# Peptides against a protein of PDB entry 5EIB, part 222

Target 1, 366 residues: chain A of PDB entry 5EIB
Amino acid sequence: VDLEPGTMDSVRSGPFGQIFRPDNFVFGQSGAGNNWAKGHYTEGAELVDSVLDVVRKESESCDCLQGFQLTHSLGGGTGSGMGTLLISKIREEYPDRIMNTFSVMPSPKVSDTVVEPYNATLSVHQLVENTDETYCIDNEALYDICFRTLKLTTPTYGDLNHLVSATMSGVTTCLRFPGQLNADLRKLAVNMVPFPRLHFFMPGFAPLTSRGSQQYRALTVPELTQQMFDSKNMMAACDPRHGRYLTVAAIFRGRMSMKEVDEQMLNVQNKNSSYFVEWIPNNVKTAVCDIPPRGLKMSATFIGNSTAIQELFKRISEQFTAMFRRKAFLHWYTGEGMDEMEFTEAESNMNDLVSEYQQYQDATAD
Target 2, 366 residues: chain A of PDB entry 5EIB as posed
Amino acid sequence: VDLEPGTMDSVRSGPFGQIFRPDNFVFGQSGAGNNWAKGHYTEGAELVDSVLDVVRKESESCDCLQGFQLTHSLGGGTGSGMGTLLISKIREEYPDRIMNTFSVMPSPKVSDTVVEPYNATLSVHQLVENTDETYSIDNEALYDICFRTLKLTTPTYGDLNHLVSATMSGVTTCLRFPGQLNADLRKLAVNMVPFPRLHFFMPGFAPLTSRGSQQYRALTVPELTQQMFDSKNMMAACDPRHGRYLTVAAIFRGRMSMKEVDEQMLNVQNKNSSYFVEWIPNNVKTAVCDIPPRGLKMSATFIGNSTAIQELFKRISEQFTAMFRRKAFLHWYTGEGMDEMEFTEAESNMNDLVSEYQQYQDATAD

## One batch from the design tools (peptide; made by RFdiffusion4, then SolubleMPNN)

Design b2_p22_3_s4 (from b2_p22_3, 14 letters changed)
Fold by OpenDDE base, seed 4:
Parts: C-alpha cells; structure tokens; sequence
Structure b2_p22_3_s4 (fold): chain B 366 residues (1-366), chain A 22 residues (1-22)
C-alpha cells in the first residue's frame, strides 16, 4: 500500500514483484506530501476502504488468522498517517487479532524532512493505543551501524533497508518455523509485553560485519551472544545501559549446541544483571532454529523490551516541542482537518509513556 | 561524504528553517 504509484511500480517490477497478487497493490495518486494529516484524514482516508477490502479478502482466505503485520515509516505522511489510520481501522474490525508493527523512526541524519517530529509524535500516539507489539527500527541507529560497524562511508537507503530486512527475518523466525519459542504473535506478546502500553521493542541483530572483515570473522555462539547484547548492534538509537530490560527474547539460527546457547545466555545475563529488572522472573527467553539465514552459518536476533527506549521518545519529543511551541508548519496539518489539540494530546501521551518507562526502571522488588 | 549531522546541528538547522518560515 502506498499513496504514491511509483513505489508500487518499483515493487511490482522488482525481483520479487511476482510473489504478490496484482489485486493486492493498492495505491493513491497524490501522495501524502510528508504530511501525517494527509495520510490520516484526507488522501489516506479516501484510499483506506480499498485497502480494507483487500485485508478482508486475504483474512477470509486464512485458515487461522493470528493477526496483522505492518511495516511503515513514521517520518513520512503515508506510512505514518495512512499507516496509523489503517491500524485503527483493522483494530476496529479485528479487535481479537494481534497488531504487530515494524515502525521506522525518523532520523535527521538520514532525512531533511522538517515535519518528521510531528509525523512521528502523532504516529506514536496511535501506536501506543492500537498496537500490541511495535519493533522500533530507528534510522539513526541503522545509519550508525552502517557507518561505524559496516564501515560504509556513505550509507544508502539500500544499506539501511538491508538491516531492516535482516532484523525482520530474524524476529519472524519463530513465526515461520514450527516448534519454536513464540510460535505465534499472541504468545510473543504474552512473553514480551508485561504492561499493555509498554510494547515497544528494541531489535538487534548479529552478526554485523564490514565487507572487509567478513572473511576473517569466526561465527561462534559466544561472539553472537556478546554482539547481540552490544548497544552498537541495537536497531533503536538508545543505550540499553541507560535503562533496564523488562523482557528479552533471543533467537538463534543455525546448527549450534543448545547447552552452549544456554550457558552463554546465562553468562550475558549475569554480566548485565544490573540492566534487568529483578521483579520479573524468567524474563529472558531463548529460541534456537536449526535453519540459518541465507548466506550465514548462524545468526542471533535480539528483541528487547527496555526502559531505555524512552531515549528514542525523548529525542522525538524534544524535536516536536521545538517546532510546536512556534506553531511551525501547523497550518499544513490543520488545513487537512486536524485540530491543534491532537498535537497536544499526542505529545502528552508520548510523555506519559516516557514517565511509565521511567517508573518501571526505578521500581525495586522491595 | 557528508558527516552525519549531530543532533544539535539538526536542531540548529530546524531552527534556521523555522526562522525563515516565521
């Protein structure tokens, strides 16, 4: 789904365009112009019914519908505005199904779109209320991984999207292969989300290796485990050391010893015990899938529910506040039918979320 | 290759852009 036809033509003409049903390509003509309000109230609202018709048709064809997965950007108008509208409409129609998102957070290192803080804040407000699980994929973190870890001098959107794809493949491993931990979306939510609003995940992936060092890298369970918990491998631009993990899932792929995995996972927890909440027992879950990802002997994917994710929301909030106090660009949103109060409500809800994370970070077992 | 802008540089650029629109 897109409000721009050119994106759909690119997907359709791409190497995998044939795996999608032609009738499942729903697109607009005008785009959202990087405006959340156009995506949510005007251009997106005109298209949403056509998308819902496709969603219904595909849902009816499922033998067992678990839920929905949305991949969207929070910086643009389509992914943010129309994406959150679609989430709301799907939630209304399928209230008993899991809503899972891969939400790409804007970064001013990657985009010069000035209104991204508005689009992101308005989107986060919707995601807090209408999603069960949200993987936070921060373009800042992706850029920093590409630059620092992968040694790419000029990271491209292709390089960033490769990391997104690797992460998505990793976190969905348990859903795609039988007999795994978190084999369904609901079980994942039960294991990862101790409180309904605190469903924003920090994903991480290992191995991350520069092209020049790939040939010299040994892939071992200890190295994967260490790298997976490294802040530099997090796909969200926050430091886990500045918060506490509420819950963690680790997904290993490839042929390895379960005993070695369990030993290394215990070792990393013990070394990082100060970064876990003590009042949630058995808050680290481990899965091993014998099937490695394409081109690797083994990998590890991290899913962290950490109070450190508040750093991401604080960054967005600071940028939002700097613009909103001046009423900058608001006429572009209000002209599409938004009320200025919706901005204040969205800011308030995001600040409440930050406060909730901080409360649980500071909570003791006593 | 343009060095990634620091968050302060981005905020300054946003302020500069905003100051042109006001």
Amino acid sequence: as target 1 above (366 residues)
Amino acid sequence: SAAPRTFPEILEKQKEILSRID
Scores: peptide ipSAE 0.017, ipTM 0.429, DockQ to the pose 0.014
Fold by OpenDDE base, seed 2:
Structure b2_p22_3_s4 (fold): chain B 366 residues (1-366), chain A 22 residues (1-22)
Amino acid sequence: as target 1 above (366 residues)
Amino acid sequence: SAAPRTFPEILEKQKEILSRID
């Protein structure tokens, strides 16, 4: 789905364009112009019914509909505005199904759009209310991984998207292969989300190795485990050492000893015990799938629900507040039918979310 | 189709835009 037709042509012409049904390409003629309000109330609102018709058709064709998965950017008007409109409308029609998102967070180091803080804040407000699981993917963190870990001198969007695709493949492993932990979206939510509003995850993928060192680096369970828990390996721009993990899932892929995985997962928890909440028992879940990813002998995917994610929301909130106090570009949104109160409500809800994460970070077992 | 901007070009443009808002 896109408000711009050119993106659909790019997907169709891509190496996997034939995987999608031609009738499942829904697109507008007028883009959102990086305005959340255009995506949510005007241009997106004109297209949403056509998308919902496709969603209904595909949902009816499912033998067992678990839920929905959306991939979108929170910085752009289509992904943020129309994406959250779609989430809302799907939630209204399918209230008993899981809403899962891969949400690309805008970064001030990566942003092309001055109004990204508005788009992100308005989107986060919708995600707090209408999603069950949100993987936070930060373009800054992805860039830093590409530059520092992968030793790419000039990271491209292709390199970033490769990390995203590897992570998406990793987190969906349990959904695609039988007999695994978190074999369905609801089971993942039950294991990962102790409190309904605290459903924002920091993902990570291992191995991440520079091309020059790939031949010398052994793929071992200890190395995968160490890399997954490294702050530099997080695909969200937050340091897990500044917070506490509420829950963690680790998804290993490849032929490995389950005993060795359990030993290494126990060792990493013990070494990092100060970075876990003490009052959530059995808050680390491990899955092992014998089927490796394509081109790797083994991999591990990390899913962290950490109170450190508040750093991401604080960053967005600070940028939002700086713009909103000046009413910078606000007329672009109000001109599309938004009220200034909706900005204040979205800011308030995001600040409440930050406060909730902080409260649970500071909570003791006593 | 505009060549995908490099991350550094995006960063520079954003810094420029943010510097105008301040």
Scores: peptide ipSAE 0.019, ipTM 0.473, DockQ to the pose 0.014; fails the geometry check
Fold by OpenDDE base, seed 1:
Structure b2_p22_3_s4 (fold): chain B 366 residues (1-366), chain A 22 residues (1-22)
Amino acid sequence: as target 1 above (366 residues)
Amino acid sequence: SAAPRTFPEILEKQKEILSRID
């Protein structure tokens, strides 16, 4: 789904374009122009019913509908505005199904648009209320991984998207291969989300190895485990060491000893014990899938629900506040039918979310 | 197929956009 036809043509012409049904390509004509309000109230609102018709059709064809997965950006107008409209409408129609998102957070280092802080803040407001699970992906963090860890001199969107795709494949492993921990979206939510509003996850993937070092690096369970908990491998631009994990899931793939996995997971928890809340028992979940990802002998995917994610929201809030105090570009949003009050409400809700994370970070068992 | 844009190119474009707003 996109408000821009050219994006859809790129997907159709791509190496995997044939795996999608032609009738499932829904697109607009005018785009959102990087305006959340166009995506949510005008251009997106005109298209949303056509998307919902496709969603209904595909949902009816499912033997067991667990929920929905959306991949979108929060900086643009379509992914942010129309994406959150679609989430809201799906939630209204399917209130008992899980809403999962992969949400690309805007970064000032990788910004395509000046109004990204508005689009992101308005989107986060919707995601807090209407999603059950949100994987936060930051283009800055992905760039830093590509540059520092993968030693790519000039990281491209292709390199970033490769990391995203590997992570998405990792977190969905339990859904695709039955008989594992977190075998369904609801069980994942129950294990990962102790508080309904605190459903924003920090993803990570291992192994991350530069092409030059790949031939010399043995893939071992200890190395995967160590790399998953390294702050430099988080795909959200926050440092887990500045917060505490509420919950963690680790999904291992490949032929490995479950005993070795359990031992290494225990060791890494003990080494990082200061970065976990003490009042949530058994807050680390581990799954092992015998089927490795393509091209790797083994991998591990990390899902962290950390109070450190507040750093991401604080960054967006600071940028939002700086623009909003000046009323910069507000006429672009109000001209599409938005009220200035919606900005204030979204800012307030995001600040409340930050305060909630801080409260649980500072909480003790006593 | 247009080569994927590099982040340095995106950053330069952003600086140009920001310079028009200040």
Scores: peptide ipSAE 0.019, ipTM 0.413, DockQ to the pose 0.013
Fold by OpenDDE base, seed 3:
Structure b2_p22_3_s4 (fold): chain B 366 residues (1-366), chain A 22 residues (1-22)
Amino acid sequence: as target 1 above (366 residues)
Amino acid sequence: SAAPRTFPEILEKQKEILSRID
């Protein structure tokens, strides 16, 4: 789905374009112009019914519908505005299904959109209310991984998208292979989300190795475990060392010893015990799938629900506040039918979310 | 298909956009 027709042609002409049904390509003509309000109230609102018709059709074709997964950007107008509209409409129609998102957070270091703080804040407000699980992906974190870890001198969006794809494949592994821990989206939510509003995750992936490195062939469970918990491998622009994990899931792929995995997972928890809340028992979940990713002997995917994610929301809030106090660009949103009150509500809800994370960070065992 | 944008290109575009707002 896109508000720009050229995106659909690019996907369709791509190496995997044939895996999608032609009738499932829904697109607009005008785009959102990086405006959340255009995505949510005007251009996106005109297209949403056509998308919902496709969603209904595909849902009816499912033998067992668990829920929905959306991948979108929070900085642009289409992914943020129309994406959150779609989430809201799907939630209204399917209130008993899990809503999962892969949400790309804007970063000032890699952004070319001045209104991203508005789009992100308005989106987060919707995600807090209408999603069950949100994987926070930051373009800055992805860039830093590409540059520092992968040793790419000139990272591209293709390189970033490869990391996103690897992560998405990792987190969905248990959903695709029956009999595993977190075999469905609801079980994942139950294990990962101790409090309904605190459903924003930091994803990570291992191995992260440069293309020229043969190290892919020599990866061990200890190395994967260490890399997975390294702050440098987090795909969200927050430091887990500045907060506490409420819950963690680790998803291993490949032929490995479950005993070795359990031992290494215990060791890493003990080493990092100060970064976990003490009042949530058994808050680390581990899954192993014997089927490795393509081209790797083994991998590990990390899902962290950490109070450190508040750093991301604080950053967005600070940028939002700086723009909103000046009433900068507001006329582009109000001109699409938004009320200025919606901005203040979204800001308030995001600040409440930050406060909630902080409260649980500071909480002690009774 | 247009080659994926590099981050240097993105940063240049960002600087151009920011220069229009100052």
Scores: peptide ipSAE 0.017, ipTM 0.429, DockQ to the pose 0.013

Design b2_p22_4_s1 (from b2_p22_4, 13 letters changed)
Fold by OpenDDE base, seed 5:
Structure b2_p22_4_s1 (fold): chain B 366 residues (1-366), chain A 22 residues (1-22)
Amino acid sequence: as target 1 above (366 residues)
Amino acid sequence: SLKEEAEKNREEMSKRPLFVKK
């Protein structure tokens, strides 16, 4: 789905364009112009029914409908505005289905789009209420990984999208291969989401290795485990050491010893015990899939529900507040039928979410 | 307690229909 036709043509002409049904390409003509309100109230609202018709048709073709997975950017008007409109409409029609998102967070390091803090804040407000599970894929973190870890001098969208793809492949491993931990979206939610509003995940992937260092790196379970818990490997720009893990899932892939995985996972928990809440029993889950990712002997994917994710929301909130206090560009949103009150409500709800994360971070065992 | 709240929320989520079978 896109409000720009050129994106659909690019996907359709791409190396994987044929994996999608032609009739499932829904696109507009005018685009959202990086405006959430265009995506949500005008251009996106004109297109949403056509998307819902496709969603219904595909849902009706499923033998076992668990829920929905949306991949979108929170910086752009289509992914943010129309994406959240679509989530709301799907939630209204399918209230019992799991709503899962891969939400790409904006960064000034990656994009010069001035209104991204508005689009992100307005989107987060919708995601707090209308999603069950959200993977926070932060362009800030992706850029820093590309630059610092991968040693890419000028990270491209292609480099970032490669990390996104690796992460998405990793976190969906248990859904795609039988007999795994979190084999369904509901089981993932049960394991990962102890509080309904606190459903924003910090993903991570290992191995991340620069091209120059690949030949010197041995892929081992200890190294994967160590890297997976390293703050530098988080796909969200927050330091887990500044917060506490509510829940963790680790997905190992490849031929490895289950015993060695369990030993390393126990060791990393013990070494980092201060960074876990003590009042959620069995809050770390581990899966091992014998099927390695393409091109690797082994990998590990991390999913963390951490109170440190408040750093990401604080960053967005600070940027939002700095613009909103100046009433900068508000007429672009209000001109599309949006009320200024919705900005204040979205800011408030995101600040409440930050406060909730802090409350659970500071909470002690009763 | 926070532990009881977290467990209650897990139980509520676990009661949601996993999938709609055709």
Scores: peptide ipSAE 0.427, ipTM 0.880, DockQ to the pose 0.338
Fold by OpenDDE base, seed 1:
Structure b2_p22_4_s1 (fold): chain B 366 residues (1-366), chain A 22 residues (1-22)
Amino acid sequence: as target 1 above (366 residues)
Amino acid sequence: SLKEEAEKNREEMSKRPLFVKK
């Protein structure tokens, strides 16, 4: 789905374009112009019913519909505005289904789009209410990984999207291969989301490799385990050491000893025990899939629900507030039928979310 | 307690239907 036709043509011409049904390409003509309000109230609202018709048709063809997965950017107008409209409409029609998102957080290091803080804040407001699970894939973190870790002098969208694809492949491993922990979206939510609003995950991946790096270093289980808990391997720009893990899932891939994995996971938990909440029992889950990712012998994917994710939301909130106090570009949103109050409500709800994370960070066992 | 709340929320989520019978 896109409000621009050119994106769909790029997907169709791509190496996997034939995997998608032609009828499942729903697109507009005008785009959202990086405006959330165009995505949510005008251009996106004109297209949403056509998307819902496809969603219904595909849902009806499922023998067992678990839920939905949306991949979108929060900095743009389409992924943010229309994406959150679509989430709302799907939630209304399928209230019992799991809504999962891969939400790409904007960064000034990656994009010069001035209104990204508005689009992100308005989107987060919708995601807090209408998703069950959200993977925070932060362009800030992706850029820093590419530049600092992968030694890419000028990171490209291709480099960032490689990290996104590796992460998405890792976190969905349990859904795609039978006999794993978190084998369905509901079990993932039960294990990862102790509080309904606190469903924003920090993903991480090991080993970190670029598309151009032919150096597939064979990593050991200890090295993978250590890298997964390193802040430099997080795909969200927050330091887990500044917060506490509510819950963790680790997904190992490749031929390895389950015993060695369990030993290393116990060791890393013990080493990092100060960074876990004490009042959630059995809050670390581990899965091992014998099937490695393409090109690697072994990998590990991390999913963290940490109160440190508030650093990401604080960054967006600070950028939002700096623009909103000046009423910068507000007429572009209000001209599409938005109320100025919706900005204040979205800012408030994101600040409430930050406060909730802080409350659970500071909480002691009763 | 926060523990009991977290346990309750996990229990409520576990009761959500994985599939709707057609």
Scores: peptide ipSAE 0.362, ipTM 0.852, DockQ to the pose 0.345
Fold by OpenDDE base, seed 3:
Structure b2_p22_4_s1 (fold): chain B 366 residues (1-366), chain A 22 residues (1-22)
Amino acid sequence: as target 1 above (366 residues)
Amino acid sequence: SLKEEAEKNREEMSKRPLFVKK
């Protein structure tokens, strides 16, 4: 789905364009112009019914509908505005299905789009209420991984999207291979989301290796485990050491010893015990899939529900507040039928979410 | 307790029907 036609042609011409049904390409003509309100109230609202018709048709063709998975950017008007409209409409029609998102967070290090803090804040407000599971993929963290870890001098969107695709493949491993831990979206939510509003995850992927060091790197369970829990390997721009993990899932792929995985996972938990809440028993889940990702002997994917994710929301809130106090660009949103009150409500709900994360961070076992 | 709340929320999430039998 896009509000621009050119994106659909790029997907169709791509190496996997043929896996999608031609009739499942829904697109507009005008674009959202990086405006959440265009995506949510005007251009996106004109297109949403056509998307819902496709969603219904595909849902009806499912032998077993678990839920929905959206991939979108929170900085752009289509992904943010139309994406959250679509989430709301799907939630209204399918209230008992799981809503999962891969939400790409904007960063001023990656994009010059000045209104991204508005689009992100307005999107987070919708995601808090209408999603069950949200993977926070921060463009700042992706850029830093590309530059510092991968040793890419000038990271591209292609380099960032490679990390996103590896992570998406990792977190969906249990859904694609029956008999694993978290084999369905609901089991994932049950294991990862102890409090309904606190459903924002920091993902990570290992191995991350620079081209120059690939030939010298051993792929071992200890090295994967160590890298997966490294703060520099998180795809959300927050430091897990500044918060506490509510829950963690680790998904290993490849031929490895389950015993070695369990030993290394126990060792990393014991080393980092101060960074976990003590009042959630068995809050680390491990899965092993014998099928490696393409081109790797083994990998590990991390999913963390940590109170440190509040650093991401604080960054967005600070940027939002600095713009909103100046009433900068508000007329672009209000001119599309949005109320100025929705900005204040979205800011409030995001600040409440930050306060909730802080409360659970500071909580002791009773 | 926060433990009991987290356990309750997990139980409530687990009770929602996974499959709508058509």
Scores: peptide ipSAE 0.317, ipTM 0.824, DockQ to the pose 0.327
Fold by OpenDDE base, seed 2:
Structure b2_p22_4_s1 (fold): chain B 366 residues (1-366), chain A 22 residues (1-22)
Amino acid sequence: as target 1 above (366 residues)
Amino acid sequence: SLKEEAEKNREEMSKRPLFVKK
């Protein structure tokens, strides 16, 4: 789905364009112009029914519909505005299905789009209410990984998207291979989401690899485990040491000893025990899939539900507040039928979410 | 307690239908 036709043609002409049904390409003509309100109330609203018809048709063809997965950007008008409209409409029609998202968080290090803080804040408000599971893929963290860890002098969207694709492949491993922990979206939610609103995940991947890097260093299980818990491997720009893990899932891929994995996972938990909440028993889950990623002998993917994710939301909130206090560009949104109150409601709900994460961070076992 | 609340929420989520059988 896109509000621009050129994106769909790029996907269709791509190496994997033929894996999608032609009738499942739904696109507009005008685009959203990086405006959430155009995505949500105007251009996106004109297209949403055509998308819902496709969603219904595909849902009807499923023998066992678990739920939905959306991949979108929160900085752009289509991914943010139309993406959240689509989530809302799917939630209305399928209230019992799992809504899972891969939500790309904007960063001023990656994009010069001035209104990204508005689009992100308005989107986070919708994601808090209408998703069950959200992977926070932060362009700030992706850029920092590319620059600092991968030593890319000028990170490209291709480099960022490589990290995104590796992470998405990692977190979906259990859904794609039989007999795994978290083999379905509901099981993932049960293990990862102890509180309904606190469903924002910090993903991480090891080993970090760039496109064209032939220097595959074979990592050991101890090295993979250590890298997975390193803040430098997190795809969200927060330090886990500034918060507490509510829940963790670790997904190992490749031929390795389950015993060695369990020993290393126990060791890392014991070393980092202060960074876990004590009142959620068995809050770390480990899976091992014998099938490695393509081109790797082994990998590990991390999924963290951490109260440190509030650092990401605080960054967006600070950027939002700095614009909103000046009423900067508000006329672009209000001119599409939005009220200024929707901005204050979205800001409030995101600040409430930050406060909730802080409350659970500071909570002791009663 | 927060533990009981977290347990309750996991239980409620576990009761959601995994699949809609048509």
Scores: peptide ipSAE 0.418, ipTM 0.874, DockQ to the pose 0.342

